Peptides against a protein of PDB entry 3C66. Designs and how they scored, part 41

Target 1, 189 residues: chain A of PDB entry 3C66
Amino acid sequence: KSWANLFEKNDFFFRYKFYLEITAYTRGSDEQHLKWSGLVESKVRLLVMKLEVLAGIKIAHPFTKPFESSYCCPTEDDYEMIQDKYGSHKTETALNALKLVTDENKEEESIKDAPKAYLSTMYIGLDFNIENKKEKVDIHIPCTEFVNLCRSFNEDYGDHKVFNLALRFVKGYDLPDEVFDENEKRPSK

## One batch from the design tools (peptide; made by RFdiffusion4, then SolubleMPNN)

Design b2_p13_2_s4 (from b2_p13_2, 7 letters changed)
Fold by OpenDDE base, seed 2:
Order: sequence, then C-alpha cells, then structure tokens
Structure b2_p13_2_s4 (fold): chain B 189 residues (1-189), chain A 13 residues (1-13)
Amino acid sequence: as target 1 above (189 residues)
Amino acid sequence: SSSFKTSLSFIVE
C-alpha cells in the first residue's frame, strides 16, 4: 500500500501486531493541552526516526491523526487513574467511572466548567525483525529521550499535576476501543 | 520524568 494509505485510518490498526502509544495528558485548560499536545505531536517524527534505525525494528510508521478525548477529572486520584487505565483495552473499562466529555454533553452545567483531563494519543505501528528466533527489542532509550525532549522544552511541563506524557507498548488486540470504528472488529490475539 | 505503562524491553515473537 502507498504511504497515503498508511496515514489514513483504513487498516492501520489492523496492519501491525504491535503499536507504540504516545499519550499527552493535561489536567488543566484546553489551551494548556493544545500547547502541550502540539509540542508532543511535533516531536513524534523524531522518535520515529530513532526507532527506525534500531536493528530490531523493521518498520515504524506513525498514524498521522491524534486521538483526542477528555474526561471530567475532579481529583488528582482520578487523574492518576486515567493515566493508569488508559491505553489498553484490558483496563480502559475502568474509565467508565468517569464522565467522558462529548460534543453532546460538553455544554451541560455539570461538565462545562468542571475540571478536566485532556488526552491526545499518537500511534506508531511497529514491525520487528524476526529471523527464526526470538528477538529481543529494547526501545527504552529512544522513548526516554523523546519524553525528556518534550518535558524539557518548557519548565511548566515539569508539573506532573498538570502535564504528563506516557508511552505504552501495546499489542494490536489490546488497542483501545477509540481506534476502531463502531462496525470494526478488534483484532484477535 | 516519564511514564511507561508497559515494558519497553521485550521479546518479540
């Protein structure tokens, strides 16, 4: 398939066995999140470049569109829970305890001015070099460098009560529901 | 400071 197809949703979330999730979290204003997530997103290509040169990685293809969500987040504990549970199908059901902000409900009195956690998630599809043996892959270094790059850009981003950045390695069958259309079936294990 | 929710060192099968 053409590169154009890789950047469209199409079968991106069915194409790879493994994905790297990059999630920018903000418990604050929409404006704060826009700046933070925008910064993170602007650096993703640098991470891809670092991943591509690793011997164990055959392919690292970014999905170009971020996934956006926001939750009512009254407490710091809620914010920690979001960060703990988000990004995996196995655990994301715990987020049902929180109010998801939608276009339909965002103007409700209980939601409009409520404290919120904003999430922007970028995905990188990964294909690995496997040559008739188990291949050990360590992407810790480039991922850590990426996080440090983003967080060090502005001192404000050091406030973990407001800004967070998480990377998660996820198998295709454990991708969050958000990446699939209503009529799409989740990849099998 | 970073948050990694899953191990970034693994065996690929």
Scores: peptide ipSAE 0.070, ipTM 0.748, DockQ to the pose 0.788
Fold by OpenDDE base, seed 5:
Structure b2_p13_2_s4 (fold): chain B 189 residues (1-189), chain A 13 residues (1-13)
Amino acid sequence: as target 1 above (189 residues)
Amino acid sequence: SSSFKTSLSFIVE
């Protein structure tokens, strides 16, 4: 199968048992988020390269397009909650307490000028070489290096009240609903 | 300035 087929949405999120989620968060302007998320996205290929050379990783395939979402985020506590709950099907229902910004509601007066948290999420599908030994694969080092790389790019990104970056290891059956179409069945355990 | 928040616990068994 061509690389193009691997990056089709429906095939990608059913292909792997494990995924690495990379989420850039911005509580600020759309312009701030565009710059921050664009930087993070531009560095994902470097993380993939570092993951692929690990002995325990057979495949690390990035999904080429980010998932974009934004929430009305009036408080810092709301921003912390988003970062805690987003990225897992088990916990994402807690986000229903916040107003999701959509194309249908973005022009409403209560939403248009409200403080917002912006999210851009990149996914990497992971396949591991598990066959012969219960080898613990530690991806902490390349992930930490990636975060440091993004964080060190501009001193303005050092403010965690505005800019954040999180990496989450997720099983396929626990992927957020955003990755599936309404007519698709979530993978089972 | 405050540091970025990251959750990095990646052990695959």
Scores: peptide ipSAE 0.077, ipTM 0.704, DockQ to the pose 0.279; fails the geometry check
Fold by OpenDDE base, seed 1:
Structure b2_p13_2_s4 (fold): chain B 189 residues (1-189), chain A 13 residues (1-13)
Amino acid sequence: as target 1 above (189 residues)
Amino acid sequence: SSSFKTSLSFIVE
């Protein structure tokens, strides 16, 4: 079976202790974001392959569907705040200060023409080969290569005011609320 | 770098 069919949402976010979050950010048009996020998403499989061959990593499994969100983002400071606070349950409540764009509100005049930040997030579940407690694992190299691969595809993606790419290592209990259904209980520490 | 929000070198517990 292809990875696309291996995991259901309900099991995936409870299966691993550790996750790697890959978020593509765009402050611009939806078309710009579609191109940028599409590129990033197309390269995630390559990152997974590089992670799987690292010593200390037993399994790296991608969740194949991206999580999509967008916010009204009138200032650069707001954009920086989104990038700082998104991706962790501990900090995501700060995003409540911004207007989340939804299907219900997207046609409102105050939202329709407002500057927006678009987010697309991919998740990789990680399992480690630990012989002893407190083994140090370094995934910096494959992650750096991945970022370079995405950023070098087009010179326009070098504009950090518009396009950003973040990788975040997150524990299962600190995953964003978006990955859980309303009836699901967040994993405990 | 804005591309790395957390350390990518970590201790596995």
Scores: peptide ipSAE 0.072, ipTM 0.743, DockQ to the pose 0.750
Fold by OpenDDE base, seed 3:
Structure b2_p13_2_s4 (fold): chain B 189 residues (1-189), chain A 13 residues (1-13)
Amino acid sequence: as target 1 above (189 residues)
Amino acid sequence: SSSFKTSLSFIVE
């Protein structure tokens, strides 16, 4: 069994009970997002290394490809809503209030020139060393260090009106629909 | 459902 086989999509989102989602947000140009998301993605391996050395974490395995989406985002409030609702199956339906940009509609005049929010999401599957049912693991420190690392890389990334970075701890049954194929059934609680 | 707990649920910066 090769490491490459462990990172294939076919069972990645069924293999773990817990996932860490890392989402880079950009309300601006495609070029801005490409640079921002590319930076974030390039640093994910460093976060994995920091997670693996925590006593409570048995395994931290990154999924190697980002999930990409973009929405028409006319207001700052819409941008805040996206950041609040994205990344959980429980809340993602709220995003239906916004226009999703697709290959089919991206050339429409009303969409082509509209303000957009771009999203790139990386996933890390987590397995824990559980000794008892009340065991807690704190991953806040390595996650905060990761955010600071990314945001401090360029002064422009300090503008929260344009660039944002979120980390979400999610259970497998609450993963967004985007990670599953149409023929796959969501994991049960 | 797992009874495992973490101190981090979600962060945005």
Scores: peptide ipSAE 0.045, ipTM 0.690, DockQ to the pose 0.095

Design b2_p13_3_s1 (from b2_p13_3, 9 letters changed)
Fold by OpenDDE base, seed 2:
Structure b2_p13_3_s1 (fold): chain B 189 residues (1-189), chain A 13 residues (1-13)
Amino acid sequence: as target 1 above (189 residues)
Amino acid sequence: ELIIVPERLVGKW
């Protein structure tokens, strides 16, 4: 199947047991986030190539559409909480303590001018050669190289109070709710 | 069991 079929959601989030989430975070302006997330997104294909050559990885398929969200983020602690809790169904409910920015509420006075954290998340579906084995796959090197590549691209991206990047290995049943439509049932364990 | 490392990498720099 061509990579073109992965440009649409279709069954992507049901096809794999495992996913790598790549989230670009920005606590700043939407313009800052657009530049940062755009950079990260532009490099995902390089990470895929590095993952595919690992002996334990059979397939690494990117979902090409980012998932976008933003929260009112008045404090640095809130920003750290977002980075800690986002990306897992088990922990994402903690984000309910923050105000999600939506098209319906974005013009409210309390939201419009509030400090915001922006999130852009890319997904890579993973198929492993060793899924039924007691073996280890180490993705530390390619993931670290990817983070360093993105971080080092511009000096401004060295400000961790504004820009961050996280990679999370997630099982299909623990994917965030955002990847599923209202009528879709979450994968079972 | 499949062991993946790291399970999470957060870029704080």
Scores: peptide ipSAE 0.172, ipTM 0.819, DockQ to the pose 0.763; fails the geometry check
Fold by OpenDDE base, seed 4:
Structure b2_p13_3_s1 (fold): chain B 189 residues (1-189), chain A 13 residues (1-13)
Amino acid sequence: as target 1 above (189 residues)
Amino acid sequence: ELIIVPERLVGKW
């Protein structure tokens, strides 16, 4: 199937058993995040291409629209927590300890001027070729290359206190709630 | 069972 068919959400988050999440994190300004996330997003296709050629990966299809979120992030510990807990339904409830920035609250004085962590998340649906009797697929190399590509693009992106990039392999039943509409039922195990 | 490595990579630089 062409990528064009996956530009819309439709059934993308129900189609695959496995997903690779790519999250760009920024603890700083919206402008900083826009530049950083935009760079990461622009490179996702290169990662997809590298994944597609791996033995054992049958399909690597990107969902082309990022998911955007931001949190009030007053401390470095909060930023670390976000990076640790985000991207899995199992762990995302820990983020409830932080103030999610929404369109409804973003103009509140306590939120407007607060330090923020911005998140942009891209998803790649993965299908594996089980027929190859491969019990193990190593995606470390392409993922590491991708991270290195992004972080080395600008010297500023070397500041891990501001900019981070995470890749997470997630099963469909453990996708974050953000990928589902209110009327959609989370995939079962 | 299919094992994917790594399950998580966080950029720390």
Scores: peptide ipSAE 0.170, ipTM 0.818, DockQ to the pose 0.779
Fold by OpenDDE base, seed 1:
Structure b2_p13_3_s1 (fold): chain B 189 residues (1-189), chain A 13 residues (1-13)
Amino acid sequence: as target 1 above (189 residues)
Amino acid sequence: ELIIVPERLVGKW
């Protein structure tokens, strides 16, 4: 299938059993996040190309639209918690302890001037060549190269207190709620 | 069972 057919949400999050999540994190200004996330997003196609050549991967298709969220993040511990808990349905409920920034609340004085963590997440749907009952697909190299490519672009991105990047392998049934509409049912195991 | 390595990679720099 051409990538052009994946520009719309449609059934993308139901098409694959497995997904790779790429999340750019910023604890700082919106401007800092726009630059950082924009860089990461611009490099995703290179990661896809590196994944596609792996023998165990039949298909790697990116969803082209990022998912955006932001939280009030008063402490470094909160920022670490966000990075640990985000990106899995099993763990995302822990984020309810933080104030989600929305269009409705962003102008509230307690939110407007608060320290924030910004998140931009890209998704890659994965289909595997399963020949054996026990197959190992090692994506460590292409993922590490991708992280290194992004972080090395600017010296400012070396500050892990501000900028972070995580890749998470997720099963379709464990995708975050953000990828589904209210009327959609989460895939079963 | 399909084994994916790594399941999670966090950039620490």
Scores: peptide ipSAE 0.116, ipTM 0.788, DockQ to the pose 0.810
Fold by OpenDDE base, seed 3:
Order: sequence, then structure tokens, then C-alpha cells
Structure b2_p13_3_s1 (fold): chain B 189 residues (1-189), chain A 13 residues (1-13)
Amino acid sequence: as target 1 above (189 residues)
Amino acid sequence: ELIIVPERLVGKW
């Protein structure tokens, strides 16, 4: 990666105190995930536009690249666990109970034939126009509209056993480890 | 503290 790309990444995940994570989940084939995640990613700009018009939001800045991961996911319970635990530093250690698929192990027979959960995560940095620290910003409507837009695009995306979509509000100090390089220190509270 | 609603939205449908 170029120094410019590293700097842009580093600056992004340190620039904001708050982030919105958008994760597309697929328990199925890589082709299914490619279509699903690609759809979700293509709609993120619409969510950004809806967030920016909220009175409490000053800036909604999307990170341009998704983060990709996949796990061996033998059961539906494992798939629910992934969706519950992923996207927060405080909970992501629970994912260590699952086999992460890597370039080094993907060719192993036990991994090739295993059911997989695929994850694609987009990040939006948020800056708030708040004078009083006790103000409430409601993002429920734009987030719900976004989820409904994505899921209604194709009837197949109504199968929650295969396709899911989650949005998570996360503080910068609780971002997943995946967003930081080895030489980067996690933001403090 | 700033309150964001929802903190989490999971697309279970």
C-alpha cells in the first residue's frame, strides 16, 4: 500500500470519535456474497445523504473500501454469534472460537467444504453538531430505510438464514482491530 | 453523553 493510502486510512479511523458500521453477512457461496455485498456497498451513498440532512449530524464520511472476512460457519447459531459479536473490539474476541478463513488455509479440504459466513463491512465516520453533550440523535429512520432498500432489491435477500445486514454505532476506541495496521495504536477513550 | 438511536440495527426479516 502506498504511504498515501496508509495515511488516508490512518487519518480516517482517528479523525472521528464515532462511526457507523454497515456489515453485509452471507452464509452461502462466495457468488451470493459478492452480489449481496456489492448491492449494499452501492447503496451506502444514499444512506450518507440521508444522514447528512439530520440536524444533529455535521458530517457523514464513508470510508471508500470494504473490510472483508470469512469464517467457517457450521451452524445457524454460529452465524447468529458472528452477527452479535462482530464489529466491536470488546466483543470480537468471541470470534476466535471460529475458524477464520485466510489465504494460507482456504485450500485445506476441511475449510473448502465447510459452510462459510462472509462479511463485508463499510465504515462511516460521524461528526456531530452538538453543543450539549446530552443531545439525542435519532438515526433509526434512515438506517431502517437503508436496510429495507437493500433487502427488497431481490426476493432472495429476504432469506435471513443466508443474507443479513447490520448497522452498528461504534465509538472510535471500540472499533474492530481490522481497521488498524500493526503499527497503529487504538484510539483512547 | 451523546445518545444515538439505534445503537445497533440488525436486519432480521
Scores: peptide ipSAE 0.129, ipTM 0.801, DockQ to the pose 0.791

Design b2_p13_3_s2 (from b2_p13_3, 8 letters changed)
Fold by OpenDDE base, seed 1:
Structure b2_p13_3_s2 (fold): chain B 189 residues (1-189), chain A 13 residues (1-13)
Amino acid sequence: as target 1 above (189 residues)
Amino acid sequence: ELEIIPERLRGVW
């Protein structure tokens, strides 16, 4: 399957049992986030290439468009909570304690001038070459190399109070709600 | 059961 066929959402989030989520976090300005997330997104193809050559991985297909969200983030603890809870259906309900920034509310004075955390998330669908149900696939090296590649690009990205990057392995039934339309049902366990 | 290592990786700064 060509990557070109994955430009549309269609059934991408139903096609695989497993996904790798790549989330770029920024607690700062929109401009800072655009630069950081843009860098991360530009490097995802390199991670895919490294994943594809692993013996346990049959297919690694990126969804080409990022998912973007932002929250009012008044404290460092809130920022840590976002990074801990985002990216899984099981845990994302904790984010309801924070104010989600939307097109409808972004002009409110209490939101407009508030400190914000910005999130951009890329998804990779994974198909494994599982001969045995007890197989372990180690993706540590490719993922670590990817993180190092992104964080080392600019010295400014060394500020962990502002910039962060996380990778999360997620099962299809535990994907965040953001990937599904209102009329779509989450895959079953 | 398929085990993926790691299930989560956060950047270290």
Scores: peptide ipSAE 0.391, ipTM 0.903, DockQ to the pose 0.827
Fold by OpenDDE base, seed 4:
Order: sequence, then C-alpha cells, then structure tokens
Structure b2_p13_3_s2 (fold): chain B 189 residues (1-189), chain A 13 residues (1-13)
Amino acid sequence: as target 1 above (189 residues)
Amino acid sequence: ELEIIPERLRGVW
C-alpha cells in the first residue's frame, strides 16, 4: 500500500486525537544522523503494518515527512534532557534552555562547530476501536520490535551515547509546536 | 478512557 501520498500536513495534525511519535536522535555528525534517521524512516512502514493489525487500532496512518531539528548539545546531560523533554507541548519548553539550530544561526561561530543533537521525528495518526469507556491498548510489542529492528541493523547503532530512538504516544492537543504552522491554532482538549 | 501502553518507549541499548 502506498501511503506516502495519502496525507498532507494541512489537516493531518488535526485529523486524529492521538499520535505516535517516532524520534531518531543522534548526538554526533550530520552524516551519522542522516544514516540513522534514514534507516528509522525506512522501517516506519513496518511499524504501521504491525499497528494496523492490532484489534484496538482502527487506523494507523503515517505522516510522510519527517520533522527535523537540531540543538547545540555540549553534554550528555543535555542529550538526556532533549530525549526526556522532546515530543510533547507540555514538556518542550524545557528545550528552551538549549540553543536551537536554525538556518539563521547555523553559521554563527558558536554554533557551527558546536556539538549537536539531531532529531528526526515521524508521526503516525491513530484511531482506536473504543467499545468501552475503559479500554487498554497495548502497543508495547510492535514498538519494541521496531526499536530492536532499527538498533540491531548496525553495530554502531548500539552506542546509546550517540544514537537513540524513542516512541511517544501523544494526544493531539499535546503535539509539539513544530507540527503547526504559525497561523494554525493548536487543537484543544 | 483509552489507555495506551506504553505511552513512551525509549530504546534500550
């Protein structure tokens, strides 16, 4: 199934109440991140397929474009903070303690050669088969299998000080600001 | 209410 052309940004982040975020992290070179994130992105379709067959999941639709960001990341603690705080609106303000690399500042001497953490984030919109007011959907297995698939692809990806991968379940109103345009209003609860 | 398990998973290396 070609899902690559199914969704445009304009309504994707308003269409679902729930999203699964897949973030590939790299504290290293741009080249390292390109390889790592490219691998992760290439495997997202496999995760989608595994999610779609879960009884509690009605729809699992990937957004085709990754969101790219990078931060000056001088320490391992900073890298841990990024991995802890990134991916939700309620926590992303903590990232303001770090210098976001932008097209406007990337050539500054203090940024250009600084250690960086790179992030590539893929999104899957989720719709659930909610029959009861109290339902539990366990996505642990497919998510774990996905992480294992990616990290085991190359021995280099076993270095968690450089490479990491996280999946986060997020409600639409708690999506990171990056998914919305400046003129778009964040979904409410 | 819908409960998703887990809400967050990070790679374990």
Scores: peptide ipSAE 0.405, ipTM 0.907, DockQ to the pose 0.822; fails the geometry check
Fold by OpenDDE base, seed 3:
Structure b2_p13_3_s2 (fold): chain B 189 residues (1-189), chain A 13 residues (1-13)
Amino acid sequence: as target 1 above (189 residues)
Amino acid sequence: ELEIIPERLRGVW
């Protein structure tokens, strides 16, 4: 298949059995998030390059478009919950306890001036070199180096109460609902 | 079965 087809949303989230999610979190202003997420997004290609050279990884293909969401986040506990529950279909329903910010509600007085958590998520589709019934692939080093690279870029990003970054390995059937259109069926196990 | 390590990594600040 052509590279053009690979980067179509509809095909991308059905093409792989496995994905790596990269989520930049910001509990602060939209401006803070724009800078933080933009930095993270700019470094994703470096992570891909490090993943591609691992013996167990056959393919690492980034989806180039980030997924954006924001929630009313009045407490630090809410921010921790977002970071814990986001990025998996099996856990994302817990986020229904928080108010999702939408174009329809963003101008409401209770939402407009409320503390917010912003999320930008990048996806990498993964294909593995499975030779045996059991395959073990360690991505700890590339992922840690990526986090450290982003975090150390600016001293302001050392404030974990505001800025966070997480990587999650997920199976295609456990991708968040955000990656599928309403007319698309979630992949099966 | 495929085992990925780690399955999740959060930034440590």
Scores: peptide ipSAE 0.407, ipTM 0.907, DockQ to the pose 0.812; fails the geometry check
Fold by OpenDDE base, seed 2:
Structure b2_p13_3_s2 (fold): chain B 189 residues (1-189), chain A 13 residues (1-13)
Amino acid sequence: as target 1 above (189 residues)
Amino acid sequence: ELEIIPERLRGVW
């Protein structure tokens, strides 16, 4: 199947058993988030290149479009909860305690001027070289280098109360609901 | 079973 199919949602989230999620978080303005997430997104290709050369990784294919979401985030504890619970189907239900910002509600008085957390998530589909009897694949170095690259780009990104970045390894059956259409069935274990 | 290290990495500021 051509690389062209990897740029469309199509079957991307069914094609791999494993995914790496890269989420940029911003508790601030939409303008701050646009700059931060845009930076992170611009560097994802470098991470892919570093992952592809690892002995245990056969394929690392990025999904080119970010997933965007935002929540009303009144407190720092709420922001911590978002960063802890987001990115896994097992835990994402905890986010229901927060108000999701939508096109339908964004103009409501209680939402419009409320503090918000913005999320942009990039996905990398992973295929592993199982034949090498390697039960363990260490991605710590390339992931750490990626985080350091992004956070060191601007001094403003050193404010952890505003900006954060997380990478999460997930199985296909534990992908967040956001990656599936309403008519799509979640992959089984 | 495949083990990935780490399963999660959060930015340290």
Scores: peptide ipSAE 0.407, ipTM 0.907, DockQ to the pose 0.804; fails the geometry check

Design b2_p13_3_s3 (from b2_p13_3, 7 letters changed)
Fold by OpenDDE base, seed 1:
Structure b2_p13_3_s3 (fold): chain B 189 residues (1-189), chain A 13 residues (1-13)
Amino acid sequence: as target 1 above (189 residues)
Amino acid sequence: ELEIIPERLVAKF
């Protein structure tokens, strides 16, 4: 399939059974997040290239647009909770305990000056070669190399209290609600 | 610390 068709949001999140989510987290300033997420996003193509050469992977296609969100994050425990619960439909409802920052509320005094966690998420659609019923595809190596590549860019990114980077393997039926429009039905299992 | 969820990075068919 042509890469040009990957720009259509509606088809991308229905096209694959499996996805790799790459989320850059920042508990700090918007400026810190822009630098961190921008770095991560700039390197996603390198991860794709490493995934494509794995024998069990037929296709690895990135969705080119990041998904952005931010939450009021007053404590370190809240930040850990965000990282644990985000990126899965099964667990994302736990994020409702936190105040989502929106364009409508960002100027409220209680939100404007509050500590925030920023999230930028990239998606890779995966298609596997299922020639053998017992095929195991292990993506740990390319994913670990990717994390190391991002973290090694600047010593500041070693501070896990501020900067985090998570990779999550997700089935299409368990994608976060953010990837679907209100009128779209989530893929079935 | 690997901020990869290891248990979720293995696809079995």
Scores: peptide ipSAE 0.056, ipTM 0.716, DockQ to the pose 0.086
Fold by OpenDDE base, seed 2:
Structure b2_p13_3_s3 (fold): chain B 189 residues (1-189), chain A 13 residues (1-13)
Amino acid sequence: as target 1 above (189 residues)
Amino acid sequence: ELEIIPERLVAKF
């Protein structure tokens, strides 16, 4: 099967038991976010390469399309809440307390000029080598190296009030709703 | 059994 088929949504979010979510956050302008998220996205392939060479990882497949969202984010506390709650089905309902920016509402006066948090999320599907022995897979190292790589690219990206980067290891049944179509049933545990 | 370290990687950087 060609790598091209992995880049289509199709069954990507049903194929793996585990996923690594990479989310670039920006509390600022859309231009700032475009630059930041674009940088992060450009480096994901390097993270994949580092994951693939780990003995316990059989496959690390990126989903090439980012998921984009933005929220009205009037306070720093709201921004912290977004970063805490996003990326898990268990916690994402807390984001309902914030106004999601949509094509339908983006021109409303209360939304158009409001402070916003922008999110771009990349997904990596993970397949692990399951041997008869207890195997340990430490993904912390490659993930930390990835974050350091992104953050060190420009001094401006060191401002955590504006730019943030989170990596979340999630199970397929706990993926955010955004990855599924309305007619798709969430994977079971 | 697979032990993923960390079991919960929710890392803000």
Scores: peptide ipSAE 0.147, ipTM 0.816, DockQ to the pose 0.521
Fold by OpenDDE base, seed 4:
Structure b2_p13_3_s3 (fold): chain B 189 residues (1-189), chain A 13 residues (1-13)
Amino acid sequence: as target 1 above (189 residues)
Amino acid sequence: ELEIIPERLVAKF
C-alpha cells in the first residue's frame, strides 16, 4: 500500500499493534510552540527513515497530521505531570486534573491569559518482522539521534523548562483517546 | 516475545 493511503486517519490507529508517539511540548507562548513543533514535525520523516532500516522493523509509517492539545499549566510540576502522563490511555486520566484548553473555553478570562503547555503529537505505526527470531529491537539510537537533532537546532530548545520532546512506544490498545473518534472502539489487548 | 527499547525516551541535557 502506498504511503499516501496512510496519510489519512481512516484505519491508521487500528492498522498497527504498535506505535511510536513523538510529542513536542512547550510551556510558553503559542509562537514558541509553533516554531518548536514545526521543527519536530519537519524532522519526523528522518526518524521514519532510520526506523525503517532497523533489523526487526518491517514497517514504519507516519501519520502525517499532528494532534494538538493545550493545557493550563500554572506550575513546573504540572508541566512535568503532563509529560509523564500524556500519551498513554492508562495514564491520561491524570490530565483531568488540569484545564484542557478548547475552542469553547479559550477566550475565558481565566484561560486566555493563563500559562499554558502546548502539545503536538505525531504518530508512527510500527510493524515488526517477528520471523527473524529477534526478541529485541533497539530503537534507542534512532530516537536519540532524532531528539538530538531537534534539540540542537536552536540553543533555546535546550531549555527543558520551556521545550521538551518525548518519544513513547505505545501499544494500540493504549493509544490516547484523542486518536479515536467518538464512534470508534478502542482496540483490545 | 518482542521487547522494544526504550519504551519511552525523554531527552535530558
Scores: peptide ipSAE 0.213, ipTM 0.793, DockQ to the pose 0.759
Fold by OpenDDE base, seed 3:
Structure b2_p13_3_s3 (fold): chain B 189 residues (1-189), chain A 13 residues (1-13)
Amino acid sequence: as target 1 above (189 residues)
Amino acid sequence: ELEIIPERLVAKF
């Protein structure tokens, strides 16, 4: 069974107390986003390898499929808001102020020609070695190296008005609603 | 106690 078959979606977001979210943002065309997100996704395995060698990390398991969303994003302030509020259940309700692009509405004239922000989010489940009370786990180092790797691939990806990349450390009970099916209950604290 | 540095990572790059 492929590694992908061992992680049924239903169990992945309940297995870990901690997750690392990797979100590629694009305010531009769908083609620009496809190239950017595809690059980021292709490098996630390298981040996993760097996390696994940290003494305090027992397990770093990537979820194999990205979560995709897009919003009408008329202003730079809206784009900053998306990047600030996305990726946490506590803050994601602020995104309700923006128009979510769906298969049902994408052909509407007001949406079709509107500026858009595209989001692709990858998740890594984290298990830590709790037994050694004094272990410090500095995930900032591998995360920064990962971002630098992605941004350095093409000079165009240095344009923060178009392309952004964010990493968020999140507890399981604060995961976005998108990771749960309609019949699933959010993990408790 | 496990010390995660940073305790909260929200890094925009």
Scores: peptide ipSAE 0.213, ipTM 0.841, DockQ to the pose 0.506

